# Ledger of designs, part 126: peptides against a protein of PDB entry 3KDP

Target 1, 230 residues: chain A of PDB entry 3KDP
Amino acid sequence: PFLIFIIANIPLPLGTVTILCIDLGTDMVPAISLAYEQAESDIMKRQPRNPKTDKLVNEQLISMAYGQIGMIQALGGFFTYFVILAENGFLPIHLLGLRVNWDDRWINDVEDSYGQQWTYEQRKIVEFTCHTPFFVTIVVVQWADLVICKTRRNSVFQQGMKNKILIFGLFEETALAAFLSYCPGMGVALRMYPLKPTWWFCAFPYSLLIFVYDEVRKLIIRRRPGGWVE

## One batch from the design tools (peptide; made by RFdiffusion4, then SolubleMPNN)

Design b2_p20_1_s3 (from b2_p20_1, 14 letters changed)
Fold by OpenDDE base, seed 4:
Structure b2_p20_1_s3 (fold): chain B 230 residues (1-230), chain A 20 residues (1-20)
Amino acid sequence: as target 1 above (230 residues)
Amino acid sequence: VEEVLKEAEELLEKGREILE
């Protein structure tokens, strides 16, 4: 999110505190959980890590969690971000290059896509309104992404949900998202304003799509071993 | 990708330090 913020010069979609919550609070436990996933019936023959001797996170786990999943999460988050800003009058194209004026406290007449003028305070409220939904979107996307990443070829229906650590991680990140979204004072303390319950569902279609796509991909892999889709 | 991985490793290490 921050890289796109710099490159596209758009308003900041996700605050530093929320980034820290993702990196330290939500991504760490789920990523580690992949190390303890049960072996697949076909190709995953690796034994669970020994937590006493093995590193908690290796390059493979990091690559899965922050490379592939992170990219998908960013796409989901940006989708939510653009929807929120569009609902407030800022179309995606209009946001390009707007950051300089957006962050300038002395400019109180920034126009949206419809010619409405926004004060600095109003702009910051809208910006901070994006933080919580962006975070929640990432959490919801993680539900699907983590579940699909625990297996390479087997369907989730075949492998099942045997990893208790993964389940715990999903619960933890969901609880954290709920806490940050609805606990009094979070808007002031973390600039994460209260989230409308409807926004929890904003990421569901996206999560469903990636889940279905991955299941179809895995089905193809099972039917055609050694294909390019693997 | 390598830079992102490096940053991720650093963040994970920091996270571990906080959780100790």
Scores: peptide ipSAE 0.000, ipTM 0.213, DockQ to the pose 0.025
Fold by OpenDDE base, seed 3:
Structure b2_p20_1_s3 (fold): chain B 230 residues (1-230), chain A 20 residues (1-20)
Amino acid sequence: as target 1 above (230 residues)
Amino acid sequence: VEEVLKEAEELLEKGREILE
């Protein structure tokens, strides 16, 4: 998100402190929970891999799969960002190159896509209004990501939700997201203004997309072992 | 729940330190 902010010169979609909350608060417990996930039933049945040949191929395929999921996650966050700004009068195309004027405290007549002038204070309110739903979108997308990461090949329906630590990780992410979104003072402390409850649903299509993508991928792997999608 | 609250407090404190 910060790289896109710099490259595209758009208003800051996600604050640095909020990024730290994602990295330290929402990703840590889920990552630990995955270490305690039960081995896939099919992994134990597989023949020993040749460590010299199979390792490189598997690492590349895994890297591509996680890279694709990460890209979908980022797109989900930016989608929420652009929707909120569009609802406030700033269309996506208008945001390109706007950062210089947006962040200038002395410019109080920045025009939106409809010709309405925005003061610096008004712009910052809208910017900080985007931080919370962006964060929540990431968390909601991470629900799907965490669930699909339980297995390499088996469907989530086959593996089930047996890992209590993983369930705790999902709960922790959700509870932290709710706390940061609705606790008084978070607008000042973390530049995260309170989120309308309806915005929690904005990420659901992307969570579903990740889920469907992974299930289709796993289905292909099961039908065509050794394929490029593995 | 207690662990989540502790983590949230730590994040809040870290956020304050960054803003100072």
Scores: peptide ipSAE 0.000, ipTM 0.232, DockQ to the pose 0.068
Fold by OpenDDE base, seed 5:
Structure b2_p20_1_s3 (fold): chain B 230 residues (1-230), chain A 20 residues (1-20)
Amino acid sequence: as target 1 above (230 residues)
Amino acid sequence: VEEVLKEAEELLEKGREILE
């Protein structure tokens, strides 16, 4: 997100505090939960691998898959960001290069895509309004990510939702997102203004995309053991 | 990465203050 902010010179879509909340608040419990996940039924049925060569290749493939999931998460966040700004009169094309004027407190007449002038305070309210739903979008997408991380090969439908710690992690993430989104004072303390409840649903297509992507990947792995998709 | 991002934001904020 920060790299795109620099390259595109758009208003800041996600604050550092929200990033810290993601990494320290939402990811810790899920990471622990995965340690208690039940082993895949097919782990012991896998063909012998060369531990020196095949393990390294698999680790690289796994890292690439997680990189792709992270990219989809970021896209989901940016989608929500652009939708909110568009609803407030700033079309995506107009945001390109706008950061310099957007962040200048002495410019109180920044025009939106429709010629409406925005004060510095008004712009910052809109910006901080984007931070919350960006964060929430990441959390909602992480629901799918956490569920799919339970297994490498087995479908979620085959493995099931038996890990109570993982379920608790999902609720913890959701509770944290709700707290940061709606608790009074978050706008001042964390630069996260409240969002409409409808914005929670903006991430659902991306969660579904991750889920479908992983199920297709796992299906390919089951059909072609030892393939490049693993 | 988070620390780098935090430092970058702090630098940007300081830069803004200097330019103001």
Scores: peptide ipSAE 0.000, ipTM 0.239, DockQ to the pose 0.016; fails the geometry check
Fold by OpenDDE base, seed 2:
Structure b2_p20_1_s3 (fold): chain B 230 residues (1-230), chain A 20 residues (1-20)
Amino acid sequence: as target 1 above (230 residues)
Amino acid sequence: VEEVLKEAEELLEKGREILE
């Protein structure tokens, strides 16, 4: 998010404190929960053919998979960001290069895509309104990510939800999202303004997409073991 | 946690430098 902010010179979609909350609160606890996930039976039964090469290949494949999921998460967040700004009169194309004027407190006549002028205070309110739903979108997408990461080949339906720590991680992540979204003072402290409950559903298509993608991927792996899709 | 905090601080500092 921060890199895109710099490259595209768009208004900041996600605050640095919010990023920290994602890394420390939203990502770390789920990661710990996954460390206690039951090993997939097929993985444990398979001896490495070549410990050096197979480890490297596995690490690369895992890195690529997590990278892809991370990109989908970011896309989901940005989608929510652009939807909110578009609803407030700022179309995505208009946001390109707007940062300089957007962040200048002395400019109080920044025009939206429809010619409406926005004061510094008004546009900062809409910016901070984007921070919360961006965060929530990431959390909702991470629900699917956590569920799919517990297995490499088996469907979620086959493996089940036996890890109580993982379940706890999902609830903790959701509770954190609710706390940051609705607790008084978060708008001032974290620049996260309260979120309408309807915005939780904005991320669901992406969560579903990740889930379907992973289930299809795993299905292909089961049918064609040793393929490039692993 | 300390590593993540350090990375976040570095990112913040880089961001500030670019915005100046």
Scores: peptide ipSAE 0.000, ipTM 0.233, DockQ to the pose 0.019

Design b2_p20_1_s4 (from b2_p20_1, 14 letters changed)
Fold by OpenDDE base, seed 4:
Structure b2_p20_1_s4 (fold): chain B 230 residues (1-230), chain A 20 residues (1-20)
Amino acid sequence: as target 1 above (230 residues)
Amino acid sequence: VEEVLEKARELLEKGREILE
């Protein structure tokens, strides 16, 4: 989000506080939970591989898969961001290059895509209104990401939900998201304004996309062991 | 987590006040 903010000169999609909430609040517990995941049934039954040749290739392929998932997560966040701003009168094309005027306190007549003028205070309110939905979008997408990451080859349907710590992590990040979104004072304290319940569903298509993507990938791996997608 | 976030918020606010 921050890189796109710099490159495209758009209003900041995700604030520093929300970034900290992701890094410290939503990523840590789920990441730790993966360390306690039970061994994948098919991995433990596999014949030994050559550790010198296969390890590096596998690590690169895993890194690539995570990179692809990360791109889908970013797209989900930006989708939510653009939808919110569009509902407030700012179309995506109009946001390009707008940052300079957007962040200037002395400009109180920034026009939206429909010619409505926005004061600095109004612009900051709508900017901060994007923070919470973006955060929630990341959490919802992380549901799918975390679930698929517990295995490398087996389907979620085959491996099942056996890790209680993983389940706890999913509930913890969801509870944190709900707390930050709906607890009184969070708008003032963290600049995370209350979220309409409907925005929780905005990320669902992307969560589903990640889930389907990974299930298809795993299916290919099972049918063609040692393939490039492993 | 909440305590860490609160502390981080306080630091960010202080930093913002200095930079403004």
Scores: peptide ipSAE 0.006, ipTM 0.262, DockQ to the pose 0.025
Fold by OpenDDE base, seed 2:
Structure b2_p20_1_s4 (fold): chain B 230 residues (1-230), chain A 20 residues (1-20)
Amino acid sequence: as target 1 above (230 residues)
Amino acid sequence: VEEVLEKARELLEKGREILE
């Protein structure tokens, strides 16, 4: 997200504190919870054919899969960001290159896509309004990520929800998202303004997409063992 | 987990101070 901010010169979609909340608060606890997930029975029975090459291949494939999921998460966040800004009069095309004027406190007449002028204070309110829903979008998408990470080959329906620690992780990140979104003072403390409850649903299509993607991937793995999609 | 959460809280606080 920060790289896109620099490259596209758009208004900041995620604040530094919000990024820290994602990396340390939202990602780390769920990641720890995944360490306690029960191993897939078929993985436990499979000895590596070649410990050196198979380990490397598996690490690469896992890295690619998580990289792809991470990209979908980022796209979901940016989608939410662009929707909010568009609803406030800033179309995505207009945001390109706008950062310089957007962040200049001495420019109080930045025009939106409809010719309306925005003061610095008004722009920052809209910017900070994007931070919370972007964060919430990431959390909602992470629900799907945590669920799909339970297994490598089996469907989530086959593995079930046996890990109580994983379930706790899901509730913890959700509770954190709710706290950061609705607790008084978060707008000042973390530059995360209150979120309308309806915005929680903005991420659901992406969560569903990740879920469907992973189920299809796992289906292919089951049908074609040893394929490149593992 | 508690140690990680404490570190996260510290970093969040530092981040807040920088952004203010």
Scores: peptide ipSAE 0.005, ipTM 0.264, DockQ to the pose 0.030
Fold by OpenDDE base, seed 1:
Structure b2_p20_1_s4 (fold): chain B 230 residues (1-230), chain A 20 residues (1-20)
Amino acid sequence: as target 1 above (230 residues)
Amino acid sequence: VEEVLEKARELLEKGREILE
């Protein structure tokens, strides 16, 4: 998100506080929970890998997979961001290069795609309105991420949801998202304005996409052990 | 887990009430 913010010079889609909330609030507990995840049913059945060849390949493939998942997460967040801004009159193409004027408090006549002028305060409200749903989108997508991280090879349907701590982590991050979205004062304290409950569903297609992606990947791995997707 | 889920639901409901 931040890279696109810099490259495209668009209004900030995700604030620093929201990033910190993701890193510290939504990722920490789940990450710890994953450390207590039960070993895959097949992990102990695997023969020792060749440390000279397999390690580097696997690390590269894992990095690529995480990169792909991260890209899907980013796409989900940006989708929500662009939808909100479009609903407020700012079409995606109009946002390109707008950051400089957007962030200038002395410019109170920034025009949207329809010629409506926006004050600095109004623009910041819209910007901060984007932060919450972007965050929530990431949380919803992280549901899939955490679930798929339970196993490297086995389907979620095979491994099941045995780690109660992981389940707790999923609910904790959801509760945190709800808290940040709906608790009074969050708009002032964290620049996260209240979110319409319907926006939670905007992330679901991307969560599903990640889930399907990983299930397909794992299916390929199961059918073709040692393949390029492992 | 159930407590967290319940709390999350409560917060969501509270959020809805605030937004209405």
Scores: peptide ipSAE 0.000, ipTM 0.233, DockQ to the pose 0.090
Fold by OpenDDE base, seed 3:
Structure b2_p20_1_s4 (fold): chain B 230 residues (1-230), chain A 20 residues (1-20)
Amino acid sequence: as target 1 above (230 residues)
Amino acid sequence: VEEVLEKARELLEKGREILE
């Protein structure tokens, strides 16, 4: 998010503090929980790895898969960001290069896509209004990401949800997201204004997309072992 | 629960002060 902020010179989609909350708060417990995931039911049925051939291929394929999931996750966050700004009169094309004027407190006549002028204070309210939904979108997408990371080959329906620590991680990150979104003072402390409950659902299509994508990927791997999709 | 929330708020505020 910050990289796109700098490259595209758009208004800041997600604050540094919120990024830290994601990395340290919402991602850590789920990541640790994966260490306690039970081995895949078919692990003993797999051929032994050939350390000379399988290592390089598997690393590339895994990197590609996680890279794709990460891109979908980022797209989900930015989608929410652009929707909120568009609803407030700023179309995506208009946001390009706007940062310099947006962040200048002495410019109080920044025009939106419809010619309405926005004061610095009004712009910052809209900016901070984007932070919370962006954060929540990331959390909701992470639900799917965490679930799909349980296995490399087996479907979630085959592996099941037996890891209690993983389940706890899902609840923990959700509870943290709710706390940061609705606790009084978070607007001042974290520059995260309260989230309308309806925005929780904005990320659901992307969460579903990641889930379906990974299930299809795993299905292909099961049907065609050694394919490029691994 | 309220006490935990208040403590969490205090920690977040302290964290902000450190990051500034």
Scores: peptide ipSAE 0.000, ipTM 0.264, DockQ to the pose 0.125

Design b2_p20_2_s1 (from b2_p20_2, 16 letters changed)
Fold by OpenDDE base, seed 4:
Structure b2_p20_2_s1 (fold): chain B 230 residues (1-230), chain A 20 residues (1-20)
Amino acid sequence: as target 1 above (230 residues)
Amino acid sequence: DVEEVLKLAEELLELGRKLL
């Protein structure tokens, strides 16, 4: 998310506070929960044929999978961001390079895609309106990520939801998202304006995409053990 | 409008492909 903000010079899609809440609040507990996940029965039964090469291959493949998942996650957040800005008159193409003028307090006539002029205060309201839905989108996408990360080869349906700590992590991140989205004063304190309940659903296609992607990946791994898709 | 969201999704996917 932050890289695209820098490269594209778009208005800030995700505030620093929301980033910290993701990294410390929504990612940490789930990551700990995954450390307590009982190793997939296949991992425990299969002695590594070559501990060095098989570990390196597995680390590269895990890194690639996490990189791909993280990319889909970022796309989900940006999707929500661009939807909200488009609903407020800023089409994605118009946002490119707009950051400099957007963040300038002295420019009160920034035009949207339809020629409507926006004051600095109005622009900041729209920006902060994006922060909460972006955060919630990340949380909803993280649900899928957490669920898929519990297994390497087995389908989620085969392994089931056995880790109580993982389940707790899902509830914790959801509760945090709800708190930040709906608690009075969050707009003032954290620049996270209240979220319309409908925006929770904006992430669901991406959550489903991650889930389908991982199930397909795992299916390929099961059909072609030792293939490049592991 | 679901159609506008879908169109926006397509544009974003295209933009994502151009930005990646």
Scores: peptide ipSAE 0.000, ipTM 0.213, DockQ to the pose 0.023
Fold by OpenDDE base, seed 1:
Structure b2_p20_2_s1 (fold): chain B 230 residues (1-230), chain A 20 residues (1-20)
Amino acid sequence: as target 1 above (230 residues)
Amino acid sequence: DVEEVLKLAEELLELGRKLL
């Protein structure tokens, strides 16, 4: 998010607070949950053929897979961001390079894609309106990611939802997302304005995309053991 | 602004402390 914010000079799609809430609220409990996940039967039984080469290859491929999942998560967040801004009159093309004027407190006549003038306060409200659904989008996408991370090679359906801590993590991050989205004062305290319930569903296609991506990845790994996708 | 980020991080920490 932050890199695109810098490169495209768009209004800030995700506030620092929302990033901190992701890192501290939505990532920690899942990480703990994954530490207690039962080792995949295949991970424990497979003696490394060559501990040096196979470990390095596996670390690179895991890093690549997590990098790809992270990119899909970011794309989901940006999709939600662009949809919200478009709903408020700012088309994606118009957002390019707008940041300088957007963040200027002295410019109160920033025009949207339809010629409507926006005051600084109005612009900040719409910016902060994007933060909450971006965060929620990440949470919803993380549901898929957490479920995916249960297994390296097996389908989610094969591993199942046995980890109670992971289930708790999913509830916790969802409860946190609901709290941040609907608790009075969060708009002022965290710059996270209340979320329309419909925005929870905006992330579902991306959650499904990640799920499908990983199931396909795992299917390829199962069919081609030792391939570049491991 | 780094100051706003820090202030917001402090507010989050304080909110976290109130929730816990």
Scores: peptide ipSAE 0.007, ipTM 0.337, DockQ to the pose 0.041
Fold by OpenDDE base, seed 2:
Parts: C-alpha cells; sequence; structure tokens
Structure b2_p20_2_s1 (fold): chain B 230 residues (1-230), chain A 20 residues (1-20)
C-alpha cells in the first residue's frame, strides 16, 4: 500500500495508525491462532528426504504463497479505495500525481474528474473515509486467508474447523473491525470514519478468489505430489 | 494533527526513498 502511494503519488489509501491496527490487532491474533492449529497429518508423516533442501523448498513455497495472498489482499484494499474515490468524483487516472496538491492545505480548489472543486477539509474527509473500508477489506480477505492457512494440502471441507482458537481469531478480528468502524471517536482518534455496512461486501469477491485459488492449488498438489506448486 | 500526520507521512516517505 505505502509503496504504491509513493510511486503513483496518489492520496494516502491507508493511514499509519490503520496499518498498526492491522499489524497488531488483525494479524497478531490470527497468527497466534494458526500456531495452535493441528499439523496436517500428511506433513507430520512425511519424513523429509533431505531436511535441508526440503525445508528450504518448503519455506520458499510458503513465502511465495503468502506473497501472492498478500498481493491479492492489497489489490482488494486498493479496489475498495478506488471505488470510494470514484463514487466521490475522483477517477483512478485522475489520482495519479494528485498527492502534492491533495495534501497542500493552501490549495482549496483541487478539481475532481468532473471539474468539481474540493477544499482541503473535504479532501481529507474523503481520504479518511477510505481508511476504514481499506481496513475492513483486509479483515474480510483475511477470513479466507486464515481458513486456507489451516491446511496445506487438504481442502478446508475435508479437515473442518476444529481449531477453536482459529474460530476465536476470526470473531476477534471481525469484532475489532466493527469496533474501529462504528465506535464514536474513531474518526478523531484513528482517522477512521464510520463505514456503511454495504462496504463489508465489497471485499467478498477477493475473499472468494483467495479461497478458490487455494482450493485449486491444493487440488493440484494432491493430484501431482512433488510438483512445482508445492 | 493532520499536519503532524502529514509530516510523519513525509518523513516515512523520505525514509522509504532512502531505503529504496
Amino acid sequence: as target 1 above (230 residues)
Amino acid sequence: DVEEVLKLAEELLELGRKLL
């Protein structure tokens, strides 16, 4: 998120405080919950043929999978960001290079894609309106991530949801997202303005995409043991 | 408050530019 903000010179899609809330609130409890997940029976039964090479390959493949999931999460967040800004008159192409004028307090006539002029205060309201939906989008996408990370090869439907700690993590991150989105004072304290409930559904296609992607990946791994997808 | 966060964002941007 921050790299795209720098490279594209777009208005800030996700505030630093919101990032901290993701890292400390949304990511930490789920990560702990996953540490308590029972190891997939197949992972434990396979003696590594070569502990050094098989561990390295496994770590590389895990890192690639998490990198891909993280990319899809970021894309989901940016999609939500661009939709909100477009609904407020700022098309994605118009946002390119706009940051300098957007962040300048002395410029009160920044034009949107339709020629409407926006004051600094109005622009900041729209910017902060994006922070909450971006956060919620990450949470909704993380639901799928947590569910898929439970197993490496088996379908979620085969293993089921046995880890009560993982289930607790899903409820906790959802409750945190609801709290940050709707609690009075969050706009002032965290620059997270209240979210319309409809925005929770904006991320669902991306959560479904991650879920389908991982189920397909796992299906390929089951059909071709030792393939490059493992 | 917005200015401090903008300043922080600029500092982080500069730090990011120095790291990249």
Scores: peptide ipSAE 0.000, ipTM 0.282, DockQ to the pose 0.020
Fold by OpenDDE base, seed 3:
Structure b2_p20_2_s1 (fold): chain B 230 residues (1-230), chain A 20 residues (1-20)
Amino acid sequence: as target 1 above (230 residues)
Amino acid sequence: DVEEVLKLAEELLELGRKLL
């Protein structure tokens, strides 16, 4: 988020405090919960790995898979950001290079894509309106990410939802997202304005896509052991 | 690969446009 804000010179998609809430608040309990996940049902059926050869290949493929998932998460957040701005009259192309004028308090006539002029205060309301749905999009996508991280090879349907700590992590991050989105004063404290309930559903396609992507990946691994997907 | 991620990004963008 912050890198694209600098490189594309767009209005800030996500505040620093909100990023810290993602990294420390929503990710910590889920990450700890993975340490308590039950071993895959097939782990004892796998041949002993050669520590000299198999380690590098598996680390690279895991890194690629997590890198891809992380990119999908970021794209989901940015999608939600661009849709909210487009609904408020700012098309994605018009946002490129707009940050300098957007953040200038003395410019009160910044035009949107339709020629409507926006005051500094109006622009900041729209910017802060993007922070909450971006955050919630990340949380909803993290549901799928956490669930798919339960196993490397087995389907979630095969492994099941036996880890109570993982289930607790999903509820905790959801409860935190709801708290930050709807608690009075969050607009002032965190620059997160209240979220319309419809914006929760904007993230669901991304969560579903990550889930389907990982299930297809795992299906390929099961059908073709030792392939480039493992 | 970057192409698959970009394609997935485009599909996600299109899906999000349909949901909003």
Scores: peptide ipSAE 0.000, ipTM 0.217, DockQ to the pose 0.023

